# Designs tried in a protein design run: peptides against a protein of PDB entry 7PB4. Part 37

Target 1, 105 residues: chain A of PDB entry 7PB4
Amino acid sequence: KMLNIKEYKEKLLSTLGEFLEDHFPLPDRSVKKKKKNIQESSVNLITLHEMLEILINRLFDVPHDPYVKISDSFWPPYVELLLRNGIALRHPEDPTRIRLEAFHQ
Target 2, 218 residues: chain B of PDB entry 7PB4
Amino acid sequence: DALQMAVGYFEKGPIKASQNKDKTLEKHLKTVENVAWKNGLASEEIDILLNIALSGKFGNAVNTRILKCMIPATVISEDSVVKAVSWLCVGKCSGSTKVLFYRWLVAMFDFIDRKEQINLLYGFFFASLQDDALCPYVCHLLYLLTKKENVKPFRVRKLLDLQAKMGMQPHLQALLSLYKFFAPALISVSLPVRKKIYFKNSENLWKTALLAVKQRNR

## One batch from the design tools (peptide)

Design b1_p15_1_s4 (made by RFdiffusion4, then SolubleMPNN; from b1_p15_1, 6 letters changed)
Fold by OpenDDE base, seed 1:
Structure b1_p15_1_s4 (fold): chain B 105 residues (1-105), chain C 218 residues (1-218), chain A 15 residues (1-15)
Amino acid sequence: as target 1 above (105 residues)
Amino acid sequence: as target 2 above (218 residues)
Amino acid sequence: MLREMVATLVELEAL
């Protein structure tokens, strides 16, 4: 039973990863900026998969404060996607913090 | 150049020392408006000003005026659009600004230099269909972007659910008809064969300017 | 679909 759950989880994670890559990829930043010195802060954006992992981990690691602070690595369209799909919620008092939605309620 | 000074003002922000910040802002805004409507703006100028309009750096009235004058001289960079979508999602702009942006995006769609990155944003635009204010314009945008590979069962379900909620809207019907064209097996519902696809004329705000741009680029 | 997938994943993690 446990093995089947683990295998199912792995399969689901793989399927989710593929789905996210196919439908919600990061924009290709590889456009060769000609050398104009605009220090666009080369903040490495994380994938939607990584963002979800962070949110899920926070929910289980700190269930009494399951909120994650939105960092510069969080691509705004991903945040909006999660919020609009009811996957995440903003903190009522701090819009810079989001949590995974409680799907069991 | 007056335009460069105006763009620089918006980019760098108001220099503290000006006693009459509002007059200076209005002067620069009028400069941008005048050039944009007469000649169009360079892609670099649009890149800067579009981000400013959507970043929430200025008030809604200013942002609206800037966005209304995002008229290209020749082309708009797709990178500017990708960045703009990011700013829209930060939530520092008003709902009216978001609507105006999508209207602008539809109106200026043919002037965007490339579509590859915009096509990658398909899922994000699709997620915006649930916003009642955006829905008509997002449907139009999706109608322009949709390829066979975008037509998935889960998206069909979402469109049908949306139709059940809001009724048979012309813009939604147009998008569904396109989906049925690409994937007839996914849409069992008999769509009325509307001979004419009807979207709200997003172009009305820029009609004269767009005609001028098309004439200059011939 | 995405919500359902995430919900299922969360349920599995709770196990």
Scores: peptide ipSAE 0.480, ipTM 0.863, DockQ to the pose 0.331
Fold by OpenDDE base, seed 3:
Structure b1_p15_1_s4 (fold): chain B 105 residues (1-105), chain C 218 residues (1-218), chain A 15 residues (1-15)
Amino acid sequence: as target 1 above (105 residues)
Amino acid sequence: as target 2 above (218 residues)
Amino acid sequence: MLREMVATLVELEAL
């Protein structure tokens, strides 16, 4: 039974990863940095998969404060996607913090 | 150039705490409006001003006026659109500004230089269908973007669910008809044979300006 | 679909 759960989890993670890559990829930043001085901070955006991992981990690691601060690595469309699909919630008092939705409630 | 000074004002912000901030802003805004409607704006000017309009740097009235004059001389950069979508998601702009942006995006769609990155945003646009105010315009945008590869069972289900919730809206029917064209096996529902696809506000705010752009690019 | 997938994943992590 435990082996089957692990295998199922791995399969689900793989399927989720593929789904996220296929349907919600990051935009190719390959536009040639012509050196114009616009300090567009070369902040490396994380994948949606990585963002979900962060949110899930925070929920389990710090259940009394499951909120993650939105960093510059969080692509705004991903944040909006999670919020609109009821996967994440914005902190009621701090719009810069989000949490994973408690699906068990 | 008066236009360069105006764009620079919006980009850098007001330099002096002058008592005439509002007069100066209005002067520069009128300059941008006049040039945009007469000649169109360069891609670089649109890039700057579009980001400003969506960033929440200025009030809603100013942002609305800027968006209304985002008329290209020739082309709009795809990168400007990608950045703009990002700003929309930050939530510093009003709902009316979001609606106006999608109207603009649909109206200016043919003037965007490339579609590759915009096509990658398909899933994000599709998620915006849940917003009742955006839904008509997002349907129109998706109608322009949809390829066979985008037509998936889960998206069909979402569209049918939206139709069940909102009723048989013309814009939803138009998109569903396109989905049925690409993947007839996924849509068993008989769609009314509409001879004409009607999207709300077929009369765009830019009708006259777009005619002028097309004439200049001939 | 995405929500369901994430929900299932969270459920599995709670086990």
Scores: peptide ipSAE 0.484, ipTM 0.867, DockQ to the pose 0.346
Fold by OpenDDE base, seed 2:
Structure b1_p15_1_s4 (fold): chain B 105 residues (1-105), chain C 218 residues (1-218), chain A 15 residues (1-15)
Amino acid sequence: as target 1 above (105 residues)
Amino acid sequence: as target 2 above (218 residues)
Amino acid sequence: MLREMVATLVELEAL
């Protein structure tokens, strides 16, 4: 039973990773033509997979405060995607914080 | 020139010392509007002003006016569109601004220099179909963007679910017909044979301006 | 589909 769960989890993670890469990739920032003055913030955006990992880990590691602060590394379309699909919730009093939806029935 | 001063005002924000902030704002808005409708805007000017309109820096009325005058002289940079989509998702713009943006994006689609990065945003646009206010315009955008590789079983299911919820909407039918064209095996439902595809955006706010742009670039 | 995948993953992590 445990081995089957572990294998299933690994398969699901792999499938999710592929799905996210195929359907929700980060835009290639490489087309930054060196025109001079746009201080494009050198902030490295994290993948949607990494964002989900952070949210899942926070839910389990700190269940009494499962909220993650939205950083500059959080690409806004990803945040919106998670919120719109009911995967994440915004903190009611602090719009800069989001949590994973508790799928526990 | 007057346009550079106006763009600079919106970019840098109002200088605190202006006693008549509203008159200054209106003056600069009118400058941008006049140039945009007469000659169009350079790609760099659109890049700056589009981000400002969607960033929530100004009120909804100002943002709406800026967005309505995002008329290119020649082309719109794809990068500007990608950035704009990011700003749209920050949630500082109104629902009406979001609708207007998608209308603008559809209207200006042919003037965008490249489509490679916009095509990568397909999944994000598709996720916006569930917004009832956006759905007609997003369907039109997706109709322009959809390639065979985008037609997946899960997206077909989502469109059919939306149709079940919203009824047989012309814009949904148009998109479903395109999906059926690319992947007939995924859509078993008989779609009414529509001789003409009609989107709500057929009469856009920019019709006259777009004709002028096309004439200047011939 | 994305929500379902994430939900399943969370359920598996809770086990």
Scores: peptide ipSAE 0.491, ipTM 0.870, DockQ to the pose 0.313
Fold by OpenDDE base, seed 5:
Structure b1_p15_1_s4 (fold): chain B 105 residues (1-105), chain C 218 residues (1-218), chain A 15 residues (1-15)
Amino acid sequence: as target 1 above (105 residues)
Amino acid sequence: as target 2 above (218 residues)
Amino acid sequence: MLREMVATLVELEAL
């Protein structure tokens, strides 16, 4: 039973990763127009998969404060996607913090 | 020139506490409006001003006026649109600004230089369908963007669920009809054969300007 | 679909 759960989890993670890559990829910033002055924010954006991992980990690691601070690495469309789909919630007092939704309650 | 000074003002922000801040702002805004409606704006100017309008740097009234004058001289950069969508999602702009942006995006769609990156945003636009204020305009945008590869079973289900919730809206029916065209096996529901696809006329705000742009680029 | 996938993943992590 436990082996089957692990295998299922791995398969689900793989399927989720593929789904996220196919339907919600990061925009190719490769149009580095050489024009000097637009400070392309040198901030590396994380993938939606990585963002979900951070949120899931925070929920389990710090259940009493499951909120993650939105950093510059969080692509705003991803944040909005998670919020709109009911996957994440904003902190009621601090809109710069989000948590994973508690799906069991 | 006067336009460069105006764009520079919006980009750098209001300099020092001069008593005439509002007069200076209005002067520069009128300069941008005048040039945009007469000649259109360069792609670089649109890139700067569009981001400013959506960043929440200025008040809603100013942002609305800037967005209304985002009229291209020739083309709009796809990168500007991608950046704009990011700003839109930060939530520093009003709901009315979001609606206006989607109206603008639909109206200016043909003037965007490329569509490859915008097509990658398909899923994000689709997620905005649940917003009742945005839904009519997002349906129109999706109607313009939808390819066969975008028509997935989960999206069909979501559209049908939306139809069940909000009724047979003309804009939703138009999008569903397109989905049925690309993937008839996924949509078993008989859609009424509407002879005319009806979307809210998003381009009405820019109709005269768009005609002028098309005439200049012929 | 995305929500369901994430929900299932969270359920599996809780186990």
Scores: peptide ipSAE 0.484, ipTM 0.867, DockQ to the pose 0.347

Design b1_p15_2 (made by RFdiffusion4)
Fold by OpenDDE base, seed 1:
Structure b1_p15_2 (fold): chain B 105 residues (1-105), chain C 218 residues (1-218), chain A 15 residues (1-15)
Amino acid sequence: as target 1 above (105 residues)
Amino acid sequence: as target 2 above (218 residues)
Amino acid sequence: TDEVIVLEEISLRLT
């Protein structure tokens, strides 16, 4: 039973990852290489998959404070997507913090 | 030149010491407006000013006026559009500014130099269909962006669900008709044969300017 | 099981 659940979880994660890559990819920033001088703060954006992993891990690791601070690595359209779909919630007092919705409660 | 000074003012912000902050702001805004409507703006100027308009650095009235004068001399960089979408999502701009941005994006669509990166935003734009205020304009944008590869079963389902919720909206019907054209097997529902696709006329705000841009680029 | 439930719901909302 546990093995089947683990395998199912892994399959679900893999399938979700593929779906996210196909339908919600990051824009390719590669074109801006030529004009060197604009120090566009080389903030490496994380994938939507990575963002969800962070949120899920926080929900289960720290259930009493499941909020994650929105960093510069969080692409704003991804944050908006998660909020709009009811997957994430903003902290009521701190709009810079978001949590995953506790769908298991 | 006067335009460079105006753009520089918006980029750097008001220098604290000027007693006439409002007068200075209005002067620079009028300079940008005048050049934009007469000659259009360079892609670099649009890049800077578009971000300013959406960043929430200035009040809604100023942001609206800046956005209304985002008229290209020749082209708009797709990178500017991608960055603008990011700023739009930070939540520092008003709902009216968001609507205006999508109207602008539809109106200026043909002047965007490339569409490759914008096409990657398809999923994001599609999710924005749930916003009642944005839905008409997002449908129009998606109508312009949609390729056969974008027509997926889950998106068809979502569109049909949205139609069930909001009714037979002309903009939604237009998008569904395009989806049916690309993937007739996915849409079993009989769509009324609309001879004319009716979107809200987003370009009306820029009609004269767009004609001028097209004439300059012939 | 709780993680699976969360993942299923995320998938459902995105798809």
Scores: peptide ipSAE 0.731, ipTM 0.928, DockQ to the pose 0.395
Fold by OpenDDE base, seed 2:
Structure b1_p15_2 (fold): chain B 105 residues (1-105), chain C 218 residues (1-218), chain A 15 residues (1-15)
Amino acid sequence: as target 1 above (105 residues)
Amino acid sequence: as target 2 above (218 residues)
Amino acid sequence: TDEVIVLEEISLRLT
């Protein structure tokens, strides 16, 4: 029974990962190399899959403070997507912090 | 030139020493408006000013006026559009600014130099259909972006669910008709054969400006 | 498991 749950979890994660890659890819930052010194801060954006992993891990690892601070690596459209779909919530007093919804509670 | 000074003002912010900040802002805003409507703006100027309009650096009235004058001389960079979508999601712009942005994006769609990166945003735009205020304009945008590969069973389900919730909206019917054209097996529901797809385009704020841009680029 | 429930709900909301 436990083996089947672990296998199911892994399959679910894999399927979700593929779905996210196919339908919600990051835009290719054309590294416009040359001319104007606009320090486009080479902020490395994380994938939607990685963002969800961070939020899930925080929910289970620190259930009394499940909020994650929005970093520059969080692509704003992904944050908006999670909020609009009711997957995540903003902290009521700190809009720079978000949490995963506790769907298991 | 006057335009470079105006763009520089919006980019760098007000120089501390000006006692008459509001008059200076209005002067620069009028400069941008005048050039944009007469000649259009360069792609680089649009890149800068779009970010400013959507970043929440200025008040809603100023942001609205900037966005209304985002008229290209020739082309708009798709990179500017991708960046603008990011700023739109930071939550510092008003709902009215978001609506205006999508109206602008639809109006200026043909002047965007490339569509490859914008097409990658398809899933994000599709998720924005749930916003009642954005839905008519997002449907129009999706109508312009939709390829056969975008027509998936889960998106068909979501559109049908949305139709069940909102009723038979003309903009939603237009998008569903396009989906049925690409994938007739996914849409069993008889859609009324609307001969003319009418999006709320009748009041294109940029109609006269767009005609002028097309004439200059012929 | 609680993790599976969360993942299923996320998947349902995105698909």
Scores: peptide ipSAE 0.732, ipTM 0.929, DockQ to the pose 0.395
Fold by OpenDDE base, seed 3:
Structure b1_p15_2 (fold): chain B 105 residues (1-105), chain C 218 residues (1-218), chain A 15 residues (1-15)
Amino acid sequence: as target 1 above (105 residues)
Amino acid sequence: as target 2 above (218 residues)
Amino acid sequence: TDEVIVLEEISLRLT
């Protein structure tokens, strides 16, 4: 029974990962590395999968403070996507913090 | 030139020392408006000003006016659009600005130099269909973006669910009709053969400007 | 598991 749950979890994660890659890829910022000092903040954006992993891990690792600070690596459209779909919530007092919705509670 | 000074003002922000901040702002805004409507703006100017309009750096009235004059001389950079979508999601712009942006994006769609990166945003735009205020304009945008590869069973389901919730909207019907065209097996529902696709005329705000751009690029 | 429930719900909302 436990093996089946672990296998199911892994399959679910894998399937979700593939889905996210196919339907919510990051835009390629790569083109205009030309010279000028446009502080295009070389901020490496994380994937939606990575963002969800961070949020899920925080929810279970620190359930009393499940909020993650939105970093520059968080692509704003992903944040908006999660909020719009009710997957994530902003901190009521700090809009720079976001949590995963506790669907298990 | 006057335009460069105006763009520079918006980019760098108001220099603290000017007693008449509002008059200076209005002067520069009028300069941008005049050039944009007369000649259009260069892609670089649109890149700068579009981000400013969506960043929340200025008030809603100013942002609205800037966005209304985002008229290209020739082309709009796809990169500018991708960056703009990012700014739109930071939450510093009003709902009305978001609507205006999608109207602008639809109106200016043909003047965007490339569509490859915008097509990667398909999933994000599709998720925005849930916003009642955006839905008509997002449907129009998706109608322009949709390829056969984008027509998936889960998106068909979501569109049908949305139609069940919102009723038979002309913009939803238009998009569903396109989906049925690409993937007839996924849509068993008989869609009324609408001979005319009726989207809200997003182009009305820029109709004269768009005609002028097309004439200059012939 | 609670994690599976969360993942399922995320998947349902995105798909």
Scores: peptide ipSAE 0.732, ipTM 0.928, DockQ to the pose 0.395
Fold by OpenDDE base, seed 4:
Structure b1_p15_2 (fold): chain B 105 residues (1-105), chain C 218 residues (1-218), chain A 15 residues (1-15)
Amino acid sequence: as target 1 above (105 residues)
Amino acid sequence: as target 2 above (218 residues)
Amino acid sequence: TDEVIVLEEISLRLT
């Protein structure tokens, strides 16, 4: 039974990952920013899948403080997507922190 | 160049020491407005000013005026649009600015140089349909973006659910009709064959300017 | 498992 649950979880994650890649891909930043000296720190944006993994892990690893600080690697449209769909919530006092909704509670 | 000085002012921000900050701001804003409406702006100028308008660097009144004068001389870079969408989501712009941006995006859609990256945002725009204030304009945008490959069963379901919630809105009907055109098997509901797709006339704000842009690019 | 429930709900809300 436990093996089946693990396998199901893995399948669910894989299927979700494929769905996210197909429907919510990151924009290709491949436009060669001409060398204007603005060291825009090439902040590497994480995928929506990676963002969800971070949020899920935080929810289960630190259930008493399930909030994650929004970093520059968090693409703002992804944050907005999760908030609008009720998947994530902003911290009531700190809008720079978000949590996954505790759907299991 | 007066325009370069004006753009530079908005980009770098006001120098702390100027006692006449408001007068200087108004002067530069008028410069941008005048050039934009007469000649249009270069893609690079739009790139800078669009981000400024959506970043929350200035007040809502200033941001609104900047956004209203985002009129291209020739083209708008798709990269500018993608960056703008990111700024829109940071939460530093007003709801009215968001609405204005989508109106602008629809109005200027044909002047965007490429659509590949914007099409990648399809899922994000689709998720924004649930915002009542944005919904009419997002429907129009999606109508312009939608290809056969975008018409998926889950999106059809979401549109029908949205219609059930919001009622039979003309803009939703227009989008659903397009979906039915691409994938008739996914939409069993009889949609009234609206021969005329009626979106809110987002172009009205820029009608004269758009005509001028089209004439310059002929 | 609680994790599966969360994943299912996320999937449901995105799809």
Scores: peptide ipSAE 0.731, ipTM 0.928, DockQ to the pose 0.396

